# Peptides against a protein of PDB entry 3KDP, part 206

Target 1, 230 residues: chain A of PDB entry 3KDP
Amino acid sequence: PFLIFIIANIPLPLGTVTILCIDLGTDMVPAISLAYEQAESDIMKRQPRNPKTDKLVNEQLISMAYGQIGMIQALGGFFTYFVILAENGFLPIHLLGLRVNWDDRWINDVEDSYGQQWTYEQRKIVEFTCHTPFFVTIVVVQWADLVICKTRRNSVFQQGMKNKILIFGLFEETALAAFLSYCPGMGVALRMYPLKPTWWFCAFPYSLLIFVYDEVRKLIIRRRPGGWVE

## One batch from the design tools (peptide; made by RFdiffusion4, then SolubleMPNN)

Design b2_p27_5_s3 (from b2_p27_5, 22 letters changed)
Fold by OpenDDE base, seed 2:
Structure b2_p27_5_s3 (fold): chain B 230 residues (1-230), chain A 27 residues (1-27)
Amino acid sequence: as target 1 above (230 residues)
Amino acid sequence: SALETVERLMKELLEKAKKLLEELKKK
């Protein structure tokens, strides 16, 4: 998220404190849940051919999985960010390079995609309105990602929801999201304005798409073991 | 507040990162 913000020079989609809450709060329990998740039966059943190479492969797989999850979560958050800004008159193309003028408090006539002028205060309200939905979107996408990442090859339907730590992680993330979204003072403390309940559902289609994509990916891996998709 | 301090530090880090990126683009 931070790298995209620098590269695209778009308005800040997520507050720094909210990023810290994601990194320290939401990612920790899921990461622990994945670490304690029983190694996929296929990984366990493969006699370690070489303990050194198999350990390295496992570390690489965990690192790649974590990197992919983080990227998918970021994409979901950015999708919600762009939707909210588009609803407020700022199309994605118009946001490119707008950051300099957006963050300048002395510029009170920043035009949206429809020629409407926005004051600095109005722009910051819209920016802060994006923070909460962005965070909630990450949590909702993370529900799917955690379910998906249980197994590399097996379907979610085959493994089921046996990991109690994962269930606890999902509950903790949801509770944290609800707390940050609805607790009085979070708008001032974290620049997270209260979330309309409808925005919880905006992430669901994206989570479903990720879920379907992963199930299709796993199906391809099962049908073509050793393919380039691995 | 501690939060404002963290925000300020993060902004300073961002500015430093931007300067570094600009220097890298000029090479």
Scores: peptide ipSAE 0.000, ipTM 0.239, DockQ to the pose 0.023
Fold by OpenDDE base, seed 1:
Structure b2_p27_5_s3 (fold): chain B 230 residues (1-230), chain A 27 residues (1-27)
Amino acid sequence: as target 1 above (230 residues)
Amino acid sequence: SALETVERLMKELLEKAKKLLEELKKK
């Protein structure tokens, strides 16, 4: 998220504190849950021919998986961010390069895509309105990603939700999201304004698409072992 | 400010969490 903010020079979609809450509150328990998840039966059936090389390969595979999950989460968050800003009159194209004027307290006439002028205070309200949905979107995407990451080859429906730690992690991140979204004072303390319940569902289509995509990918891998989709 | 205090606390927690994760990885 921060890299896209720098590269695109867009208004900051997440505050530093919110980023820290994501890193500590939402990513840690899921990461632990995945670490305790039984390695895919196929990975465990491979006798480590060379424990050092196989450990290194597994560490690289885990690192890449976490990196991919983080990128997908960021994409989901940015999708929600752009939707909210578009609903408030700021189209994605207009946001490119707008940061300098957006953050300037002395510019009170920043125009949206429709020529409406926005004061600094109004812009900051819209910015902070994006923080909570962005965070919630990450949590909802994490639900899908955690479920998907249970197995690379097997369907989630075949393996089931046996990992209790994963379920607890999902509960904890959801509870944290609810706390940050609805607890009084979070708007001032964390720049996270209360979220309308309808925005929780904004990420669901995206999570569903990821889920369907991964299930289709896994189905293709099962039908064509050694194909280009691996 | 309360925000600065929270940020400081969160940074400290992050550092502790990173250390804990590193220790767990060594295990």
Scores: peptide ipSAE 0.007, ipTM 0.255, DockQ to the pose 0.140
Fold by OpenDDE base, seed 4:
Structure b2_p27_5_s3 (fold): chain B 230 residues (1-230), chain A 27 residues (1-27)
Amino acid sequence: as target 1 above (230 residues)
Amino acid sequence: SALETVERLMKELLEKAKKLLEELKKK
């Protein structure tokens, strides 16, 4: 998100403090939950053909898959960001290169896509209104990400939800998202203004996309046992 | 509008994804 902010010169979609909250708050408990995940039967029963080569290949494939999931996660956040800005009169194309004028407190007549002029204060309200939905979108997408991380080959439907720590992690990150979204003072402290409840659902298509992606990947693995994709 | 088009596309994607998940669940 920050890299796109710099390269495209768009208004900041997610504040640095909120990024830290994701890293320290939402990712920590899920990571711990994965450490206590039950052994996957197919992983434990696999006999590697070449332990050195197969380990390296598996690490690369896992890293690539999680990298792709991370990109989908970021796209979900940006989608929510662009939708909110578009609803407020700033179309995505118009946001390109707008950052310089957007962040200038001395410019109080920045035009939107429809010719409406926005004061610095008004622009910052809209910007900070985007931070919360972006954060919440990340959390909702992480629900799917965390669930699919349990298995490499088996379907989520086959493996099931047995880890109580995983469930706790999902609850914790959701509670944190709700706290940051609706607790008074978060707009000042974290630049996270209150979120409309409808925006919680904006990320659901991306969560579903991650599930579909992972299930397709696993289906390919199951259809080609002993392949390099394992 | 561009926004309405995006919303429509996202709804279509959601429906396709749901259908695909149901098919995959049966396999």
Scores: peptide ipSAE 0.000, ipTM 0.244, DockQ to the pose 0.022
Fold by OpenDDE base, seed 5:
Structure b2_p27_5_s3 (fold): chain B 230 residues (1-230), chain A 27 residues (1-27)
Amino acid sequence: as target 1 above (230 residues)
Amino acid sequence: SALETVERLMKELLEKAKKLLEELKKK
């Protein structure tokens, strides 16, 4: 998100603290869950498979999966961001290069795509209105990520939701998202304004996309063991 | 500011989390 913010020179889609909350809350629990599942799988595997090779393969699989999932998460977040800004009169094309004028406190007549002038305060309200939905989008997409990461080769439907750590992670992320979205003072403290409940559902198509993507990936891995998708 | 305090707290939590992850990787 930050790289696209710099490259496209668009208004900041997500606050630094929110990014930290994602990195700590949403990425840590999956990493821990994967570490525990790896440990469990290693305990269950009676045969001394070459622990170095199996560890490396798992790390590569995890890194590729997280990279691809992270891209889909970012796309989902940016989609939500652009939708909100478009609803407020700023079309995506108009946002390109707008950052300098957007962040200038002395410019109070920044025009939207429809010629409406926006004060600095109004622009910042819209910007901060994007932070919470972006974060929530990431969390909702990450639900799918957590669920898919639990399964190495089997379908999510076959392995089920038996991992207590995964369930705990889902609740933690959701609780954090709810806290940041609805706790009084978050708009001032974290620049995260309260979120309409409807925005929780805006990310569901992307969660479904991640789920479908992972099921397809796993299907390919099952059909072609040792392929380039590993 | 409240923001700076939260950022500091989050950074501290991040460092603790990283340490925990490193400890878990060593086991």
Scores: peptide ipSAE 0.007, ipTM 0.263, DockQ to the pose 0.187

Design b2_p27_5_s4 (from b2_p27_5, 22 letters changed)
Fold by OpenDDE base, seed 3:
Structure b2_p27_5_s4 (fold): chain B 230 residues (1-230), chain A 27 residues (1-27)
Amino acid sequence: as target 1 above (230 residues)
Amino acid sequence: DALEKVLELLKKRLEKAKELLEKLKKL
């Protein structure tokens, strides 16, 4: 999100405080829960890792986590961002290069795509209105990310959902997201304004897409061990 | 100040989550 904010000079889609809430709030308990996951049924058939040559975090894991899944996650957030701004009169093309004037508190006549003038305060309300649904989109996509990270090769249906700590993590991150989105005063404290419940459902297609993508990937790995997809 | 309050809130939530995790481990 922040890279596109800089490169495209668009209004800030996700605040720094909101990013910290993701990294320190919603992601930490789920990540810890993976340490308590049951071993895959085939783990004893795999050769031990060579600690001198085999990296724990390899380029493939980085590519999967940040390159593929992270990109789908970001696309979901940006889709929500562009929809909200478009509903408020700012079409995606009009947002390109707008950041400088958008963030200037002395400019109170920034025009939208329809010629309506927006004060600095009005623009910031719209910007902060985007932060919450972007955040919620990330959390909903993270449900899929956490579930797919349970296993490398086995389907989630083969592994099952027996990890009570992981289930708790999913509820915890969801409850935290709901608290940050709807608790009074969060708009002032976190720049996260209340969200219509319908925006939670906007992320579901992306969560499902990630889940289906990874299950297909795992299916390919099981059918063709040692392939480029592994 | 707002960031500190958020960090404190997150810390409290994390502590509560740890407590609940410990309770879940005992089940």
Scores: peptide ipSAE 0.006, ipTM 0.289, DockQ to the pose 0.282
Fold by OpenDDE base, seed 4:
Structure b2_p27_5_s4 (fold): chain B 230 residues (1-230), chain A 27 residues (1-27)
Amino acid sequence: as target 1 above (230 residues)
Amino acid sequence: DALEKVLELLKKRLEKAKELLEKLKKL
């Protein structure tokens, strides 16, 4: 998200506070919960990695984490961001290069895609209105990401949902997301303005996409061991 | 109170980091 903010010079889609809430709030308990996951049924049938030649974080793992799943997560957040800004009169094409004028507090006549002028205060309200739905979108997409991270090769249907700590993590991150989104004063404290409950559903197609994508990937790995998808 | 102080401290550090990053971008 921050790289696109820099390259495209768009208004900030995800604030530093919301990033912190993801990294320290919503990701921590789910990540710890994976340490309590049951071993895959076939893990002992695999050859051990060579510690001298095989990196713990290999190119395949980086490609999966950052190149595939992380990109789908970012796309979900950006979709929500662009929809909210479009509903407020700012079409995606108009946002390109707008950051400089958007962040200037002395410019109070920034035009939207329909010629409506926006004050600095109005623009910041819209920006901060985007931060909460973007954050919630990431949390909803993380549900699918956490579930797919349970296994490297086995389907979730083969592995099952027996890890009670993982289930607790899903509820905890959701409860934290709801708290940060709807608790009074969060708009002032965290620049996270309350969102309409309907915005939670905006992320669901992306969560489903991640889940389906990973199940298809795992199916391909099971059918073609040693492929580039592994 | 402790959580609010930690959040405030983190917010202050993040704002400072953002300012530093903005200064670095202008160089």
Scores: peptide ipSAE 0.000, ipTM 0.210, DockQ to the pose 0.032
Fold by OpenDDE base, seed 2:
Structure b2_p27_5_s4 (fold): chain B 230 residues (1-230), chain A 27 residues (1-27)
Amino acid sequence: as target 1 above (230 residues)
Amino acid sequence: DALEKVLELLKKRLEKAKELLEKLKKL
């Protein structure tokens, strides 16, 4: 997210505080919950991997898979960001290169895509209005990410939802997201303005996409053991 | 090994978060 902010020179889509809330708040309990996940039913049936050949390939593939999931997560956040800005008159093409003028407090006549002028204060309200939905989008996508990370090879339908700590983690991250989004004073403390309930649903297609992507990936691994996708 | 890697990743993230917090405190 931050790299795209720098490269595209767009207004800041996700504040530093919100990034910290993701990294320290919403990801911690879910990550711990995965430590308590039951072993995959096929682990004991797998032949011992060749330590010389299979380790390096697996680490690279896991890294690529997590990288791809992370890209889908980022795309979901940016989609929500662009939708909110478009609803406020800033089309995606107009945002390119706009950051310099956007962040300048002395420029109070920044035009949107429709010729409406925006003061610095108004622009910052819109920017901070984007932070909360972007954050919530990441949390909703993390639901799918957490669920898919339960297993390396088995489908979620094969493994099931037996880990009560994982379920607790899903509730905890959701409750934390709701608290950060709706608690009075979060706009001042965290620059996270209250979220319209409808924005929670903007992330659902991306959550579903991650889920489908990983189930397809796992299906390919099951059908072609030792393939380049494993 | 996976737990150690997760712990190491968490530790690395915590260290980065501390660095970011320290940078924020200087702002």
Scores: peptide ipSAE 0.014, ipTM 0.261, DockQ to the pose 0.030
Fold by OpenDDE base, seed 1:
Structure b2_p27_5_s4 (fold): chain B 230 residues (1-230), chain A 27 residues (1-27)
Amino acid sequence: as target 1 above (230 residues)
Amino acid sequence: DALEKVLELLKKRLEKAKELLEKLKKL
């Protein structure tokens, strides 16, 4: 998010507080819950790791986790961001280079794509209105991430949802997201203004995309063991 | 009740983190 913010000079899509909410709030319990996941049915058929040659986490797993999945998450967040701003009169193309004027408190006549003038206060409300749905989008995408992390090779349909702690983690992060989104005073305290319930659905295509992508990946791994996808 | 307590704890932690960040921004 911040890279695009800097490169494209767009209004800030995700605030520092929302990032902290992700890092400290929504990710911790789900991540811990994975420690209680049942072993895959084939785990005992795998060769023991050679501690001298084999990394605990291979570069391929790192590239998948932080690269590809992270990019899909970011795309989901930005999609939600652009939809909200477009609904408020700011088309994506108009946002390019707008940051300087957007953040200037002395400019109270920033025009949207339709010639409507926006005061600094109004712009900040719209910006903070984007932060919450962006955050929620990340949480909804994280549902898929958490579910796909249950297994390396087996389908979730094969492994099942037996880890009750993981299920609890999904509910916890969702409940936290709902709390931060709808609790009175969060707009003032955390700059997280309430979102329309419809905004939760903006992330679903991306969550589904991650899920389908990983299931296809795992299917390929099962069909071609030792392939480059593994 | 447990969820509310967890949420309250998380809220308090986030508020504290925010305060720390605001202090850091003033530096």
Scores: peptide ipSAE 0.008, ipTM 0.275, DockQ to the pose 0.043

Design b2_p27_6_s1 (from b2_p27_6, 21 letters changed)
Fold by OpenDDE base, seed 3:
Structure b2_p27_6_s1 (fold): chain B 230 residues (1-230), chain A 27 residues (1-27)
Amino acid sequence: as target 1 above (230 residues)
Amino acid sequence: KELEELIEKHLKERREFLEKIAAEALA
């Protein structure tokens, strides 16, 4: 999210607090899951295969998987961001390069895509209104990722503890999202303005799309074992 | 023209909603 903000020079889509919440919430659960997987794998691997090469391959595969999931989540968040800004008069094309004028408190006549003028305060309200839905979208996409991961796993024993930790992490993220979205004072303190319940549902089509994409991918893998899609 | 009027109406409603949220947050 931050890289696109820098490259495209668009208004800030996600606040620092939400970034920290994502980093702490989404990265800790995988890290803990990995630590347990490695510990369990070390117990199960009775025969000394070259532990350094196998560990490196696993770390690379895990890093790539988390990188891909994170990228998909970011894309979902940006989709929600662009929808909200478009709904408030700022089309995506108009946002390109707008950051400089957007963040200038002395410019109170920034025009949207329809010629409406926005004061600095109004622009910041709209910007902060995007932060909460962006975070909520990530949480909802993570639910879909959980379902996808559950359907991919073949080992019942390795699934149990990881599933509990993962589910707990998702509940924590959901509770945090609800707290940040609806607790009074969060708009002033954390730049997280209250969200209409309808915006929780805005992420569902995207989650469904990810689910369908993954099911299609699984179907292709089943039909062509050993293909490039593995 | 009808679409433009609908968009303007929607934008007005959203602006009023944002102002309400801002007022509640400052409250």
Scores: peptide ipSAE 0.053, ipTM 0.651, DockQ to the pose 0.019
Fold by OpenDDE base, seed 2:
Structure b2_p27_6_s1 (fold): chain B 230 residues (1-230), chain A 27 residues (1-27)
Amino acid sequence: as target 1 above (230 residues)
Amino acid sequence: KELEELIEKHLKERREFLEKIAAEALA
């Protein structure tokens, strides 16, 4: 998120402190849960392959857990960010390069995509309004991503929800999201304004899409082992 | 202060991990 913020020069989608809270608070339990997840049946049943191949499998699983999940989460967060800003009059294209004027306290006439002028205070309210939904979106996406990462090749329906630690982690993350979203003082402490319950559902279509995509991907892998889709 | 150090340590470890993955992917 921070890199995209710099590269695209868009208004800050999520506070740095909140990002750190995500990294430390939400990723720990899922990471632990994945470490204790039973090896995929196809991996366990395979005779020890060439050490090089087995190493590659492990590295790929780790990459998914620590790298790819983060990327997908960021994409989900940015999706919600762009939706909120678009609903407030700022189309994605208009946000490109807007950061300089957005963050300038002395500019009180920043125009949105429809020619409406926004004061600095109004802009910051909208910005901070994005922070909470961004975080919540990450949590909602994690519901899908963590389930996806349980298996590399097997369907979620085949593997099942056997890891109780994972389930606990999902509840913990959800509880944390609720706490950060609705606890008094979070607006000041983390610049996260209270979230309307409707925004919890904003990420659901995205989570569904990635879930379906992953199931299709896994299906293709099962049908065409050794393909580039792996 | 202890929390800050813990955060910095965690971020460093994660960065090193990502750099390692990136290096392996380019190799």
Scores: peptide ipSAE 0.000, ipTM 0.206, DockQ to the pose 0.024
Fold by OpenDDE base, seed 5:
Structure b2_p27_6_s1 (fold): chain B 230 residues (1-230), chain A 27 residues (1-27)
Amino acid sequence: as target 1 above (230 residues)
Amino acid sequence: KELEELIEKHLKERREFLEKIAAEALA
């Protein structure tokens, strides 16, 4: 997300705290899952034919899968961001390259896609209204990961401990999202303004996309054992 | 709550304007 912000020169889609929460929340679950998988593989005394290579390959595969899911999550966040800005008069095309003028506090006549002028304060308000929804979108999209884990009969997440860790992580993220979204003062303190409850549902199409992605991935793996998609 | 109300008011005003423009364009 931050890279797209820099490359596209769009208004900041999410705050530093939001980024930190996403990074710590979303990356911790995969890391813990990997750590437990390693521990369980060690416990199960199944002599992997080549313990070092099999462990490394599995870690890479899991990292790749989570990386791809993370990309879809980011796309969901950006979708929410663009929808909110579009509803407030800024179409996606107009946002490209706008950051320089957007962040300039001395420019109070930035025009939106419909010719309306926006003061610096007004622009920052609408920008900060995107921070919370972006984070919430990521959290809601991660619920799809929980569903995927439940549907995986033979995948890495079938282990009850991993599922508990995942559920706990998602619960913490959801609780944090609710806290940041609805606790008074978060707009001033964290630049995360209150979110309408309807925006929680904006992420559902992307949750479905992740579900479809995982099913397609599983189908490909089943049809082409040993392929690069594993 | 006051901040939320201010944000909602601002967003509502902007949305109403956007809807007006959209209506004019379809017309």
Scores: peptide ipSAE 0.025, ipTM 0.541, DockQ to the pose 0.017
Fold by OpenDDE base, seed 4:
Structure b2_p27_6_s1 (fold): chain B 230 residues (1-230), chain A 27 residues (1-27)
Amino acid sequence: as target 1 above (230 residues)
Amino acid sequence: KELEELIEKHLKERREFLEKIAAEALA
């Protein structure tokens, strides 16, 4: 998110402190849970594989899963960011290069995509309104991503939710999201303004899409072992 | 709560503005 902010010169979608909260507070437990689940699955699936190869494959699978989750999370966050800004009159194309004027407190006539002028204060309100939903969207997307990453080939419906650590991680990140979204002072401390409960659902269609995509992918893998989709 | 109300008010005003523009564009 921060890299895109710098490269595209768009208004800051998520504060640095909030990013740290994601990395340390939400990503660690899920990552550990995935590692344990993969280790357990590998132990239970004593496929007669070369132990050295199995360890390497497992580490690779975990790293790929985590990396993909991170990418999907970023996409989800930016989706919500662009939706909010679009609803406030700033279309995605208009945001490109706007940061310089956006962050300049002396410019009080920044025009949106519809010709409406925005004062510095108004712009900052909208910006900080984006921070919380961005974070919440990441959490919501993580729900789906963590669920779909439980298995390489099998459907979630076939294996079920047996990893208690994963479940705990989901609750933890949800609780953290709620805390950051609704605790008094977060708007000042973290630049995260309170979020309407409805915005929790903004990422759900996206999460559903990735879930469906992953299930279709897994279905193809099961039907065509050794295919390019693996 | 007060901050939330301010945000909601702001968003509502902006939505109304956008809806007005959209309505005018479709007329």
Scores: peptide ipSAE 0.026, ipTM 0.542, DockQ to the pose 0.017

